# Peptides against a protein of PDB entry 2L9B, part 79

Target 1, 91 residues: chain A of PDB entry 2L9B
Amino acid sequence: ANFLSQKFPELPSGIDVNINMTTPAMMISSELAKKPKEVQLKFLQKFQEWTRAHPEDAVSLLELCPQLSFVTAELLLTNGICKVDDLIPLA
Target 2, 91 residues: chain A of PDB entry 2L9B as posed
Amino acid sequence: ANFLSQKFPELPSGIDVNINMTTPAMMISSELAKKPKEVQLKFLQKFQEWTRAHPEDAASLLELCPQLSFVTAELLLTNGICKVDDLIPLA

## One batch from the design tools (peptide; made by RFdiffusion4, then SolubleMPNN)

Design b1_p26_7_s4 (from b1_p26_7, 10 letters changed)
Fold by OpenDDE base, seed 4:
Structure b1_p26_7_s4 (fold): chain B 91 residues (1-91), chain A 26 residues (1-26)
Amino acid sequence: as target 1 above (91 residues)
Amino acid sequence: SYERLAEVFSRLNGRKLAEFLSSLDL
């Protein structure tokens, strides 16, 4: 089994999206942006908690699904949690 | 903008981002 199957066995099947690195991330960000700010923050908090508890798994996930980096960055910026300048050093 | 974010995204390192996220006070 691959990483996703092992770590997220309950992950439902997705839908086909354009095989583009940016488009799926934009779609996810767009959907999240429709949610209340409290929901967005809670999502980030849960993702943060998991990342803190499983740092190497988080790295593996982001490497396997780099569009999540885009989504994360978008949420951080949109909610005023950080600035673009904070992301630049993460190159 | 998505253009600016896309530029940043293209350079983001997963490990660095994970560490950054973990460091934030949310």
Scores: peptide ipSAE 0.601, ipTM 0.882, DockQ to the pose 0.714
Fold by OpenDDE base, seed 1:
Structure b1_p26_7_s4 (fold): chain B 91 residues (1-91), chain A 26 residues (1-26)
Amino acid sequence: as target 1 above (91 residues)
Amino acid sequence: SYERLAEVFSRLNGRKLAEFLSSLDL
C-alpha cells in the first residue's frame, strides 16, 4: 500500500542491511560500478526516460529514498557526464 | 570518501535533481 509497492509492483522483498544514508548507497554504487560503462549508461538512460515520463513520481521516489540521489550523482560524476559544480546548485 | 559525499548528496533537492537528470544529453 506504500508508494514503492504501488509504483513498482514487481519489486522484490529487500534484504537486511544497515539502515542509514551511507551503507546502502555504497552497496548500490559498488554493484553498479562492477558493470561495464555501457551498462551503467543504459541504466541512467532508462532512469532518465522514466523520470521524463513520470516527473512527479520521480520526485516522490527521490524524496522517499534519498540514497538514490547519492547513487545517481555518483554515476553521473564517475562517468564524466557532469561535474561537481553542476550538482552544487541542486541543493 | 563515501561518507563525505553522502553528507553533500543528502542535501540534494529531489525535484531539482529530477529536473537536472531530465535535461541531460545521455
Scores: peptide ipSAE 0.601, ipTM 0.879, DockQ to the pose 0.708
Fold by OpenDDE base, seed 2:
Structure b1_p26_7_s4 (fold): chain B 91 residues (1-91), chain A 26 residues (1-26)
Amino acid sequence: as target 1 above (91 residues)
Amino acid sequence: SYERLAEVFSRLNGRKLAEFLSSLDL
């Protein structure tokens, strides 16, 4: 099994989306933006918790699905948790 | 904007972002 199947066995089958960095991320971010900020923060907190517990898996996931980096950045910026200047050094 | 964010995103390093996320006070 591939990385996603092994680490997320309950992940549903994907749907066809545009194959690029931005469009899938925009779709995900758009759906999350419809939720209350409390829900968005909770999502980030759970992602953070998993990242802290499994740092190398988190890196592998972000490399395999770089769109998640966009989604994460969008949530951080939209909720005022960080600024664009904070992301620039992460290049 | 998504346009501005896309420019930053194109340069993001997964390891650095993971470490940054882990360091935040959420």
Scores: peptide ipSAE 0.602, ipTM 0.882, DockQ to the pose 0.711
Fold by OpenDDE base, seed 5:
Structure b1_p26_7_s4 (fold): chain B 91 residues (1-91), chain A 26 residues (1-26)
Amino acid sequence: as target 1 above (91 residues)
Amino acid sequence: SYERLAEVFSRLNGRKLAEFLSSLDL
């Protein structure tokens, strides 16, 4: 919470979700899946640009919010950007 | 299934994933 508040001061309040892994990831990925593919790709591109510009902040975010790792993996797989075999070595 | 995927990818290393994402041609 402290990290998120400091690094993302404009982050909206959002909605509370149970803290298991599956439900939050499913919610995020399902909402993104409702958007056009162009929007999904643009989202990934912006996330990539930010990750390239702020690599240590990106690592911290992914470590604190592993649900985002799931969502990112899901987007990459669903959009045919990579295969499951590409993600296995990242464990 | 999402549950199976969650089990596997909950183990993803944040640094490795960040580097992988940065390396992709999007």
Scores: peptide ipSAE 0.598, ipTM 0.880, DockQ to the pose 0.738

Design b1_p26_8_s1 (from b1_p26_8, 9 letters changed)
Fold by OpenDDE base, seed 3:
Structure b1_p26_8_s1 (fold): chain B 91 residues (1-91), chain A 26 residues (1-26)
Amino acid sequence: as target 1 above (91 residues)
Amino acid sequence: MKLTLEQARRFLELFSEKLDKYLAEK
């Protein structure tokens, strides 16, 4: 929570959401899955660019918000960018 | 549900690698 506020100061003020990690990931994935493939790819590309520009922040973000890894993995799998076997060693 | 530092690093590395490969082959 502190990390997000510090590294992303332009985020609008909000209420801390105390929910499980799985539900948010599922919701985000579901919404993205409704978008065209090009939109999904653009999302991945933008995220990739950001991670390359801010590698330490990217790692910290995933540690703080591990549900983002689920969202990203889901997009990779559904678009044929990676296979399930590719992710198993990371689990 | 928790990612260690190493898991996060490896995931991002895999993500970027696979995406690059996909885009190159497209």
Scores: peptide ipSAE 0.599, ipTM 0.909, DockQ to the pose 0.723
Fold by OpenDDE base, seed 1:
Formats: C-alpha cells, structure tokens, sequence
Structure b1_p26_8_s1 (fold): chain B 91 residues (1-91), chain A 26 residues (1-26)
C-alpha cells in the first residue's frame, strides 16, 4: 500500500480487502474487456511507455502485484497481440 | 502466483516487444 501510494500518487485511496490474487485480475480484465479495442490499446500503450520510463519500478510493481501480469496478458491475447505459446517460456 | 524478478523482467520485455510488432503491422 505504501509503495503504490508513493509510486502512483494519482491513485484514489484504497481499502484493505480479503481476496486472492486471481479474483482482482478477473475483475480488472472483465472491466477492460467491456471497453472498445481502441481504449484497450491506449491502455497498453500508456503502460508500455511507463515501463520504459520506469523499468525498475515496473519490475517492482509486478513483484508486488503479480495479478497485473494476468490482466496484461489477457489483453494481449484477446487483441491478438500475442499467442498463448508466447507466454509458456515465462514459467 | 508469485513472480520472480527474472520472470517479471522477461514478461515486460515480451509485452513491449509484442506490442511494438503489433503497432508496426497496423
């Protein structure tokens, strides 16, 4: 929580929740999937730009919030940006 | 469910590479 507030000061205040990592990923993916493909692509582009500008923070974010990798991967798959086989070597 | 440092790095590299290729082909 402290890390997120420091690195993402524009985020709204949060609250502690009792859920696993899979449930949040599913909810986020579901909401993004409801948006037009143009919006999904813009999201990915902005995320890409941020990761390039802040590579160390990007790695730290995924370590802290591994559920975000599922969200991003699902967006890549559903938009035909990558294939399932592309994700296998990451295991 | 946990990502190691190396897994996170590899994922971000894959993500960025695939997105670049996708945008170039549009």
Amino acid sequence: as target 1 above (91 residues)
Amino acid sequence: MKLTLEQARRFLELFSEKLDKYLAEK
Scores: peptide ipSAE 0.601, ipTM 0.908, DockQ to the pose 0.720
Fold by OpenDDE base, seed 2:
Structure b1_p26_8_s1 (fold): chain B 91 residues (1-91), chain A 26 residues (1-26)
Amino acid sequence: as target 1 above (91 residues)
Amino acid sequence: MKLTLEQARRFLELFSEKLDKYLAEK
């Protein structure tokens, strides 16, 4: 989409993936889970910093790429940063 | 699956809040 290309020019020119949203999230989560906890935390911190600097773009990103919310949520849960009950009110 | 604008906003707020708390307690 034009929005993604404009707002995130650093994204590589990838190929279309003929899979649902859930499968990509699972794959990303699996790869991140293999990394040390410190690396996972650094990833979360960098994402946090970006969302603070670009709040409107961050919301748009999650709307366009909802799989990112699943990846992030899983990292939060597995690292003990949040609990399942914390996510329930979001529904 | 799709997130509404409100759900996305709420998630980001929760995410940031919980991460801050976690880092402060480390």
Scores: peptide ipSAE 0.599, ipTM 0.909, DockQ to the pose 0.721
Fold by OpenDDE base, seed 5:
Structure b1_p26_8_s1 (fold): chain B 91 residues (1-91), chain A 26 residues (1-26)
Amino acid sequence: as target 1 above (91 residues)
Amino acid sequence: MKLTLEQARRFLELFSEKLDKYLAEK
């Protein structure tokens, strides 16, 4: 098993979208945007709960899968949870 | 494109803080 499978055994099986990091993030964001706001918020809340329960694994996940940060950031911006200026210090 | 450990940590902190604030104000 690869590292991701070992560290995150509860991840669902996925499809290899492409080697680009930005395009997969955009696709995921687009699909989530089609869901009701309640579903989008539930996704964010469940992710938040998991990151609190597994802080070191959460950092590792974002390091290995930076596209997830783009998906999350897009959801925060589109739902008015944060502003673009809030993300600038991360650069 | 990648995130450093520091960038990832800072992002998670921002994410959690902003989400908590949003949910509290709903």
Scores: peptide ipSAE 0.598, ipTM 0.909, DockQ to the pose 0.716

Design b1_p26_8_s2 (from b1_p26_8, 9 letters changed)
Fold by OpenDDE base, seed 2:
Structure b1_p26_8_s2 (fold): chain B 91 residues (1-91), chain A 26 residues (1-26)
Amino acid sequence: as target 1 above (91 residues)
Amino acid sequence: PKLTLEQAKRFLELFTKKLDEYLKKQ
């Protein structure tokens, strides 16, 4: 998408995945889970920084790419950053 | 199910808050 390529010019090329939530999230989470914890945390920190700098774009990104919210949620849960109860009210 | 505007906003708020709290404790 034009939005993704424009806002994330350094985004590496990847496999063309169907636009849905479960399968893409599982694939991305699986790959990130193979990385060290410090790499996962760095990913979250960079995403956090970008979100603060571009709040409107961040909202649009999550609406356009809901799989990213699932990936992020999974990282938060697996690293003990949040609990399931924290996410339930958002569903 | 797609995230609504409000769901996205609330998620980002939770995300940033929880990550800040986590990093502060490390």
Scores: peptide ipSAE 0.597, ipTM 0.904, DockQ to the pose 0.707
Fold by OpenDDE base, seed 3:
Structure b1_p26_8_s2 (fold): chain B 91 residues (1-91), chain A 26 residues (1-26)
Amino acid sequence: as target 1 above (91 residues)
Amino acid sequence: PKLTLEQAKRFLELFTKKLDEYLKKQ
């Protein structure tokens, strides 16, 4: 992804994630779900802080990697931060 | 598939708002 390489130049070289959206999203959310609630909240808070500091990059990241929005939504739901009804209008 | 520009913006707005409200209640 051109955006990721340009905005995050310190990312290590890797392979192309040429898989569907479901697999990576489920994998990430599953791993985070194994962590304590405090760790999940810290992840959300750090992501929130970054999005506020880099709003344009955050939008572009979610457009390019919608898997991340799924992971974030899953964490919001499982921790009772939002309801399913809150997400329906966005789908 | 890919999120549209408006979908991404609105998701981030919802995310930040709901998280702020949640943390305030703790």
Scores: peptide ipSAE 0.595, ipTM 0.904, DockQ to the pose 0.771
Fold by OpenDDE base, seed 5:
Structure b1_p26_8_s2 (fold): chain B 91 residues (1-91), chain A 26 residues (1-26)
Amino acid sequence: as target 1 above (91 residues)
Amino acid sequence: PKLTLEQAKRFLELFTKKLDEYLKKQ
């Protein structure tokens, strides 16, 4: 999207992936799951800091890339940061 | 399922809140 190119001009080109909703999220989650817990937490903290600094962009990013919310939710669950019941009202 | 504007806002609120609470306990 034009928004992503404008706001994140230094994003890596990435690789061709399945365009369905779950596959990209699963791949990202799988890669993060391979990392130590401290790395996963660091990712969450950096993402948290960015969302606080750029709240409007954060909302737009999640709307354009809902896969990212799935990845984040998965990390929250697997690290015991939240419960499934916490996420149900948002679904 | 695509997040609506409100869902995105609520998710971010939950995310930041829960992460803060978790980190406080560490």
Scores: peptide ipSAE 0.595, ipTM 0.904, DockQ to the pose 0.745
Fold by OpenDDE base, seed 1:
Formats: C-alpha cells, sequence, structure tokens
Structure b1_p26_8_s2 (fold): chain B 91 residues (1-91), chain A 26 residues (1-26)
C-alpha cells in the first residue's frame, strides 16, 4: 500500500476494490495471456532486470503482493520457461 | 496466502535463473 506508492510513484491512481488474491491474479494473467509471446517475454525481462537492480524491494513487493507471484508463475509455466516441478519446493 | 521472506527470495531466485536459461536458448 504505502510501500507501493513510495516505490512505484508512476502507478495509475485507482479506487480500492474488495478483492481476494485469486481474482486479481487471474485477471492480470488473463490479460497478459491474450498478448503475443513477445510481449509476455518483454514483461518478464523488464521485471527480471528490475529485480536484479532492486533485490530488497523485489522481495518486499512479492511479500506484500503475492498476486504478482501467481501472475509471474503462470507466465513461466505457460511459456515453458519453468516446469511445475520447479515450483513445488517453494510451497 | 502472503509469501514469507524466504518464499519470496526463493521464487525470485528461481524466476531469474529460469528466465536466464530460457533466453540463452532462444
Amino acid sequence: as target 1 above (91 residues)
Amino acid sequence: PKLTLEQAKRFLELFTKKLDEYLKKQ
């Protein structure tokens, strides 16, 4: 919440919605899945670059926004970047 | 459920490694 506003000031403004974890993740994944593989990969690459440049912030982001981990995992699986077995140890 | 610190770290580690490997093969 406050962390996101501070670290991502360029995020668009919005109105709070009563949501669970599943709905936001599925919505984001669905929209990304509609885009070409090239766009999906570019998203992952940009996220990867940011993660390497800001490792502490990346950890905090995923802790506070577990929805993003689901989105990322879905993209990894769908594009054959990782296997389901790779995610099992993380549970 | 909310990710723990260790879970988040491990996920990012897996993510970055797997993406690197994938991109190198493309």
Scores: peptide ipSAE 0.600, ipTM 0.905, DockQ to the pose 0.768

Design b1_p26_8_s3 (from b1_p26_8, 10 letters changed)
Fold by OpenDDE base, seed 3:
Structure b1_p26_8_s3 (fold): chain B 91 residues (1-91), chain A 26 residues (1-26)
Amino acid sequence: as target 1 above (91 residues)
Amino acid sequence: PKLSLEQARRFLELFTEKLDEYLKKQ
């Protein structure tokens, strides 16, 4: 909760979104799915680079915002980067 | 609900590994 404002102080004002595991993730996933494969891959690569540079922040972000893990997982699956079996052990 | 610390860590590990493997094959 407080993590986002602390680590990302330059976030612009926006529309409130109910924090749940369904609506926000589905909305983001659907928008990304409309983009070319190259754009989706670039998103994943930039996110990967950020997680490598800020591993503790990345863990905290996913812990507080599990919707993001859903979005990322969907992109991995749809682009053939991972299989469903790879995600099962994560519960 | 929220991910546990371990779940988040393992997911990021999987994500990074799988993406690296994918990019090497392209």
Scores: peptide ipSAE 0.604, ipTM 0.906, DockQ to the pose 0.766
Fold by OpenDDE base, seed 2:
Structure b1_p26_8_s3 (fold): chain B 91 residues (1-91), chain A 26 residues (1-26)
Amino acid sequence: as target 1 above (91 residues)
Amino acid sequence: PKLSLEQARRFLELFTEKLDEYLKKQ
């Protein structure tokens, strides 16, 4: 929370997600899956660019928000960017 | 349940690498 507020000061106030990491990931993935492939790819590209520019912050973000890794993984698999056996165990 | 430092780092490396490869083919 402190990290997110510090690194993303313009982040709108919100409520805590009182569920496991899987459910939020599924919900986000579901919404993204409704979007055209181009939109999904743009999301991945923007995320990629940010991770390259801010590698330490990117790691911290995934540590704090592991849901994002599942969302990203789902997009990679769905779009044929990687295979299941390419994925590193995250648990 | 949170990703370890190493897990997160490795995932990001995989992500960026695979996406690069994919985009190069497009």
Scores: peptide ipSAE 0.604, ipTM 0.906, DockQ to the pose 0.715
Fold by OpenDDE base, seed 5:
Parts: structure tokens; C-alpha cells; sequence
Structure b1_p26_8_s3 (fold): chain B 91 residues (1-91), chain A 26 residues (1-26)
């Protein structure tokens, strides 16, 4: 079993996504941007809670699914939670 | 592009810190 299946056994049914890594991120980000700010913030908070509880799994998730980092970064930027300059040193 | 171990770790650190700061201001 792959990492995602092992760590997230109750994931919803998947959909076919472009093999490009940035396109899926843009799609997810776009859909989240259509939701109320409260929903976007809830997503970030739940992700934060999980990250703190499972730090090693969180690192592995971002390594395997870099799309998630793009989605998260976009939400941080658009909601004024961080600035572009905060992300530059990470590149 | 794919994140390295170090990049992922640093990003998560930034993410958690910035979100904490934001929530405190709200």
C-alpha cells in the first residue's frame, strides 16, 4: 500500500488529476477560494492540528504531495497570514 | 517541483508559526 492509503485510510474517492503538479494545486486553491473565509481558515486550522500531532507524517506528505504546499501557501498569502517575502527563503 | 526534506520541514515551521500569529490577532 502507498503512503496515502496507509496514513489516510478514510480518504474520499479520488478523481483523475493532471499529471502536472502545479495544475492540481491551482485547481484545489481555486475551489477553496470560492468557499467562505471561515471554511478556508478551518481547513488551515485542521491541517495545522494534524501537522503538530504527526510531524514526521506531515513532512512525508509534503514530499510526496508538493501540490499541498502550493495550496497552503496560496491560502496563507491570499488571507494575509504571511507575505511573499516569508516564502522566498524556503525556495 | 517536489520539495526536499529540508524545504518541507521549513515550510511547515513557517506555516504553523504564521497561522498562530494570525489567529492571535483575530
Amino acid sequence: as target 1 above (91 residues)
Amino acid sequence: PKLSLEQARRFLELFTEKLDEYLKKQ
Scores: peptide ipSAE 0.604, ipTM 0.906, DockQ to the pose 0.756
Fold by OpenDDE base, seed 1:
Structure b1_p26_8_s3 (fold): chain B 91 residues (1-91), chain A 26 residues (1-26)
Amino acid sequence: as target 1 above (91 residues)
Amino acid sequence: PKLSLEQARRFLELFTEKLDEYLKKQ
């Protein structure tokens, strides 16, 4: 089994987005943006807690799922949690 | 494409730090 299947057995099912690398992430971001800010922040907080508890797994997750990195970055920017300049060195 | 190890690590560091700062101010 791959990393995601092992570490996230309760992942929700979904349909494949067989387009470019950017559009799927934008779709996820837009759906999250439709949710209340409290829901967006709760997502970030839960993700943060998990990354602290599982730092190596978190790195592997972002390597395997770059769309999640884009979604997280978009949430940080849109909620004023970080600035564009903060992300430039990471590009 | 996938993130490099270094990119992922740095991003998570930034993410965690910035979110902490944000939540403290709320």
Scores: peptide ipSAE 0.604, ipTM 0.907, DockQ to the pose 0.781

Design b1_p26_8_s4 (from b1_p26_8, 9 letters changed)
Fold by OpenDDE base, seed 3:
Structure b1_p26_8_s4 (fold): chain B 91 residues (1-91), chain A 26 residues (1-26)
Amino acid sequence: as target 1 above (91 residues)
Amino acid sequence: APLTLEQARRFLELFTEKLDEFLEKQ
Protein backbone atom coordinates (compact mmCIF):
# COMPACT_ATOMS: atom_id res chain seq x y z
CA ALA B 1 0.00 0.00 0.00
CA ASN B 2 2.80 2.37 0.85
CA PHE B 3 4.52 1.44 -2.37
CA LEU B 4 1.45 2.32 -4.40
CA SER B 5 1.19 5.75 -2.86
CA GLN B 6 4.84 6.45 -3.50
CA LYS B 7 4.96 5.24 -7.08
CA PHE B 8 1.51 6.38 -8.09
CA PRO B 9 0.96 9.71 -6.37
CA GLU B 10 -2.00 10.46 -8.62
CA LEU B 11 -4.05 7.70 -7.05
CA PRO B 12 -7.11 8.76 -5.11
CA SER B 13 -7.08 8.40 -1.37
CA GLY B 14 -8.07 5.02 -0.09
CA ILE B 15 -7.98 2.67 2.82
CA ASP B 16 -5.69 -0.21 3.60
CA VAL B 17 -7.67 -3.42 3.82
CA ASN B 18 -6.30 -6.72 5.00
CA ILE B 19 -7.82 -9.22 2.61
CA ASN B 20 -6.65 -12.37 0.94
CA MET B 21 -5.41 -12.24 -2.61
CA THR B 22 -7.93 -14.74 -3.94
CA THR B 23 -11.08 -12.68 -3.60
CA PRO B 24 -9.63 -9.53 -5.16
CA ALA B 25 -8.19 -11.53 -8.02
CA MET B 26 -11.48 -13.22 -8.70
CA MET B 27 -13.30 -9.92 -8.63
CA ILE B 28 -10.93 -8.19 -11.01
CA SER B 29 -10.78 -11.16 -13.34
CA SER B 30 -14.54 -11.45 -13.49
CA GLU B 31 -14.88 -7.81 -14.44
CA LEU B 32 -12.23 -8.05 -17.12
CA ALA B 33 -13.80 -11.22 -18.46
CA LYS B 34 -16.91 -9.20 -19.25
CA LYS B 35 -14.91 -7.06 -21.65
CA PRO B 36 -14.18 -7.97 -25.27
CA LYS B 37 -11.04 -9.95 -25.95
CA GLU B 38 -9.59 -6.92 -27.66
CA VAL B 39 -9.93 -4.90 -24.48
CA GLN B 40 -8.36 -7.66 -22.44
CA LEU B 41 -5.44 -7.84 -24.83
CA LYS B 42 -5.01 -4.09 -24.74
CA PHE B 43 -4.88 -4.25 -20.97
CA LEU B 44 -2.12 -6.83 -21.13
CA GLN B 45 -0.19 -4.82 -23.69
CA LYS B 46 -0.30 -1.68 -21.59
CA PHE B 47 0.79 -3.61 -18.54
CA GLN B 48 3.61 -5.16 -20.54
CA GLU B 49 4.80 -1.78 -21.75
CA TRP B 50 4.81 -0.40 -18.24
CA THR B 51 6.61 -3.46 -16.94
CA ARG B 52 9.40 -3.04 -19.45
CA ALA B 53 9.72 0.64 -18.69
CA HIS B 54 9.69 0.07 -14.93
CA PRO B 55 10.93 -3.45 -14.25
CA GLU B 56 11.85 -2.95 -10.61
CA ASP B 57 8.58 -1.23 -9.84
CA ALA B 58 6.71 -4.01 -11.57
CA VAL B 59 8.37 -6.63 -9.40
CA SER B 60 7.62 -4.65 -6.27
CA LEU B 61 4.02 -4.22 -7.36
CA LEU B 62 3.51 -7.94 -7.72
CA GLU B 63 5.15 -8.62 -4.39
CA LEU B 64 2.89 -6.13 -2.67
CA CYS B 65 -0.21 -6.99 -4.67
CA PRO B 66 0.08 -10.68 -5.50
CA GLN B 67 -3.54 -10.73 -6.65
CA LEU B 68 -2.38 -8.96 -9.80
CA SER B 69 -0.33 -11.96 -10.80
CA PHE B 70 -3.43 -14.12 -10.58
CA VAL B 71 -5.42 -11.65 -12.65
CA THR B 72 -2.71 -11.49 -15.28
CA ALA B 73 -2.23 -15.24 -15.31
CA GLU B 74 -5.91 -15.86 -15.82
CA LEU B 75 -5.99 -13.45 -18.73
CA LEU B 76 -3.03 -15.21 -20.29
CA LEU B 77 -4.67 -18.59 -19.89
CA THR B 78 -8.15 -17.66 -21.07
CA ASN B 79 -6.81 -15.91 -24.15
CA GLY B 80 -4.52 -18.76 -25.09
CA ILE B 81 -1.37 -16.74 -24.57
CA CYS B 82 0.15 -19.31 -22.24
CA LYS B 83 -0.55 -22.80 -20.91
CA VAL B 84 -1.05 -23.98 -17.37
CA ASP B 85 2.18 -25.93 -17.67
CA ASP B 86 4.00 -22.65 -18.24
CA LEU B 87 2.94 -21.39 -14.83
CA ILE B 88 3.49 -24.50 -12.73
CA PRO B 89 7.27 -24.11 -12.41
CA LEU B 90 6.77 -20.61 -11.04
CA ALA B 91 4.51 -21.65 -8.17
CA ALA A 1 0.76 -15.53 0.32
CA PRO A 2 2.95 -12.76 -1.10
CA LEU A 3 5.10 -13.62 -4.07
CA THR A 4 8.78 -13.92 -3.48
CA LEU A 5 11.09 -11.64 -5.37
CA GLU A 6 12.15 -14.50 -7.59
CA GLN A 7 8.59 -15.63 -8.25
CA ALA A 8 7.53 -12.14 -9.25
CA ARG A 9 10.53 -11.70 -11.50
CA ARG A 10 10.06 -15.01 -13.23
CA PHE A 11 6.36 -14.44 -13.69
CA LEU A 12 6.91 -11.09 -15.35
CA GLU A 13 9.53 -12.64 -17.56
CA LEU A 14 7.14 -15.35 -18.63
CA PHE A 15 4.34 -12.84 -19.11
CA THR A 16 6.31 -10.56 -21.39
CA GLU A 17 7.78 -13.43 -23.35
CA LYS A 18 4.51 -15.22 -23.96
CA LEU A 19 2.71 -12.02 -24.86
CA ASP A 20 5.41 -11.17 -27.38
CA GLU A 21 5.05 -14.57 -28.97
CA PHE A 22 1.31 -14.19 -29.11
CA LEU A 23 1.42 -10.74 -30.66
CA GLU A 24 3.97 -11.90 -33.18
CA LYS A 25 1.46 -14.38 -34.53
CA GLN A 26 -1.27 -11.79 -34.89
Scores: peptide ipSAE 0.603, ipTM 0.910, DockQ to the pose 0.760
Fold by OpenDDE base, seed 2:
Structure b1_p26_8_s4 (fold): chain B 91 residues (1-91), chain A 26 residues (1-26)
Amino acid sequence: as target 1 above (91 residues)
Amino acid sequence: APLTLEQARRFLELFTEKLDEFLEKQ
């Protein structure tokens, strides 16, 4: 919680979700899917820039919030940025 | 299963590379 608020001060408060990977990811992905594709792409770009600037924190973030990896993966797939085959070696 | 440290690192590498390639083609 402190990590997220510190590194993402403009992040909305959100709502409580179950502490797991799949269900929160589906909820987040569903909300993002309601936004225009340009908004989804900008989200990915901002996340990319942040991960490059803070690589160690980015790894820690994915460990702390594993749902984020699912959200990101789904955005990559649904926007044609990567294919399922690209993700298989990582699973 | 949750991502291991290595899986997280590799995922971020894939993410950044694929997004770069995508943006270059836009």
Scores: peptide ipSAE 0.598, ipTM 0.910, DockQ to the pose 0.707
Fold by OpenDDE base, seed 1:
Structure b1_p26_8_s4 (fold): chain B 91 residues (1-91), chain A 26 residues (1-26)
Amino acid sequence: as target 1 above (91 residues)
Amino acid sequence: APLTLEQARRFLELFTEKLDEFLEKQ
């Protein structure tokens, strides 16, 4: 929580939520899937730019928020950017 | 299950590479 506040200062205040990593990933993916493909691609591009500029912070973000890996993976798959076989070696 | 440090790094590497390839073909 403190990490997110420091690295994303404009992020609104949040509260502790009793959820696993799967349910929030499903919720986020569902909302993004409702957006046009151009919006989804723009999201991925901005995330890519940030990860290149802040590689250590990007790793920390995925460690603290593992649900984001599922969200990103689903966007890659649904937009034909990667295949399921590309993700298997990571598990 | 949560990602290990190495899994997170490898995922980001895959992500950036695949997105680059996709954008190049656009």
Scores: peptide ipSAE 0.602, ipTM 0.910, DockQ to the pose 0.717
Fold by OpenDDE base, seed 5:
Structure b1_p26_8_s4 (fold): chain B 91 residues (1-91), chain A 26 residues (1-26)
Amino acid sequence: as target 1 above (91 residues)
Amino acid sequence: APLTLEQARRFLELFTEKLDEFLEKQ
């Protein structure tokens, strides 16, 4: 929470989310799926740009917010950007 | 399950690489 506030000072106020990481990821993915593909792709592009600019912070973000890895993976799979086999080595 | 440090790093590398390839083909 403190990390997020420091690194993302313009972060909007959040809502209470289930402690289970899978449920939040599914919710976020569902909402993003309702947006145009252009919006989904722009989201990924902006995340990519930030990741390259702040690699260590990006790792910390995924550790603190593991649901983001599921959301991102879902977007990659559903948009044909990667295959399931590409994710196997992460196990 | 939550990602380890190593898993997170590898995921980000995969993500950025695959997205680059995708954007190039668009």
Scores: peptide ipSAE 0.600, ipTM 0.910, DockQ to the pose 0.717

## One batch from the design tools (peptide; made by RFdiffusion4, then SolubleMPNN)

Design b1_p27_1_s1 (from b1_p27_1, 13 letters changed)
Fold by OpenDDE base, seed 3:
Structure b1_p27_1_s1 (fold): chain B 91 residues (1-91), chain A 27 residues (1-27)
Amino acid sequence: as target 1 above (91 residues)
Amino acid sequence: DARLQQAKEALEYMNKLIDEYLEKQKE
C-alpha cells in the first residue's frame, strides 16, 4: 500500500529517482528554487499548517519520504529563515 | 521505529524554526 496514493489521490505519478537522500532532495529543491521567494515561503507556511493539523499523516509522510526533510531544510536556509548552525540538531 | 522517531523530531524542530522566524519578522 502506498501512503501517498491513499492520502493524496490526485497526486500525479512520480518519476524514477535514485534511492538515496541527496539526489531526490536536490531535484525537488532545484524546482522549488525556481519559484519566487513569496511562493516558497507560502509553501512552507501551508506545509507547516498542514503538518500541525495532521500530525500523524505528516510523520508518516516524512517516514516514507525522508528526503522532504532535506528539501525543507534547504528552503529554510535559502530564504534566510535559519542558519546552517541552526540545523545541526537535525544532523 | 528509529526512522519514525527521527521524522517526528525533525518535523517539530523545523516548525520551531519557522515559528521563530515569523516572530522575528514582527520585531
Scores: peptide ipSAE 0.342, ipTM 0.802, DockQ to the pose 0.711
Fold by OpenDDE base, seed 4:
Structure b1_p27_1_s1 (fold): chain B 91 residues (1-91), chain A 27 residues (1-27)
Amino acid sequence: as target 1 above (91 residues)
Amino acid sequence: DARLQQAKEALEYMNKLIDEYLEKQKE
């Protein structure tokens, strides 16, 4: 099973999986998961603050690096910030 | 374009989830 199937089993069918995006995301998520929870949460918080301060740059970043959406989703799940079903709108 | 709007919506939604989490932590 690919990353989406493993982490987001409740996602609707028919979602395209970009392997070139998914593999890097998995690697990034794996490395972040090795960090303490406090570090992961701090990362999310700082990223959130940056995105709100620089919304246009943030959007551009996600367009250029869509794998970051996977990484963020994984962080949200791992840290109990949301449930898998909460991520369906992102698919 | 569509990709731009999708990215904006995704970002806003993720930030909403984070906000809700942080608010819950205060309770």
Scores: peptide ipSAE 0.339, ipTM 0.804, DockQ to the pose 0.697
Fold by OpenDDE base, seed 5:
Structure b1_p27_1_s1 (fold): chain B 91 residues (1-91), chain A 27 residues (1-27)
Amino acid sequence: as target 1 above (91 residues)
Amino acid sequence: DARLQQAKEALEYMNKLIDEYLEKQKE
């Protein structure tokens, strides 16, 4: 929480979700899936660029919010970027 | 720390998949 506030001061107010890994990921993925495919791909690319520019912050973010790994995996699968078997190492 | 290592590995692998896809689309 302190990390997010410090690194992302413009982050909007959150919404309560179930305290588990699956539900938050499903909710985020569902919302992203409503966007055009081009927007989804652009999101992935921008996120990738940010992670490369700020590797330590990126690792901290994923450590704090591990559900983002599941969201990213779902985006990769949904957009045909990879196959289900390609995601086995992330499981 | 297990969570730290998992985060590092996940990030690296996801970025690898994205890179491969983008490169493939250029062919």
Scores: peptide ipSAE 0.353, ipTM 0.809, DockQ to the pose 0.741
Fold by OpenDDE base, seed 1:
Structure b1_p27_1_s1 (fold): chain B 91 residues (1-91), chain A 27 residues (1-27)
Amino acid sequence: as target 1 above (91 residues)
Amino acid sequence: DARLQQAKEALEYMNKLIDEYLEKQKE
């Protein structure tokens, strides 16, 4: 079993997405954007808490799924958490 | 490797931005 199956055994079934960086990030961001702002912020906070409680797993997750960095960046921008210039170090 | 280090740095930076946002919301 891969990392995701082992660490997240209750993940729902996904949808086929082109194997590139842009399309997966856009699709994930689009789905998250359908949720209320409060839900998006709660998601970010819960994700942050999990990453701090499980730093090694969190790093492995982002290494395996680099699209999540772009999704997170989009959430930060859309919700006014940061500005585009604040994300220059991530580019 | 390089991707591992990049992921680590990205995560830390994003968490910093979230922290700063939460702090601003308290003001």
Scores: peptide ipSAE 0.349, ipTM 0.809, DockQ to the pose 0.758

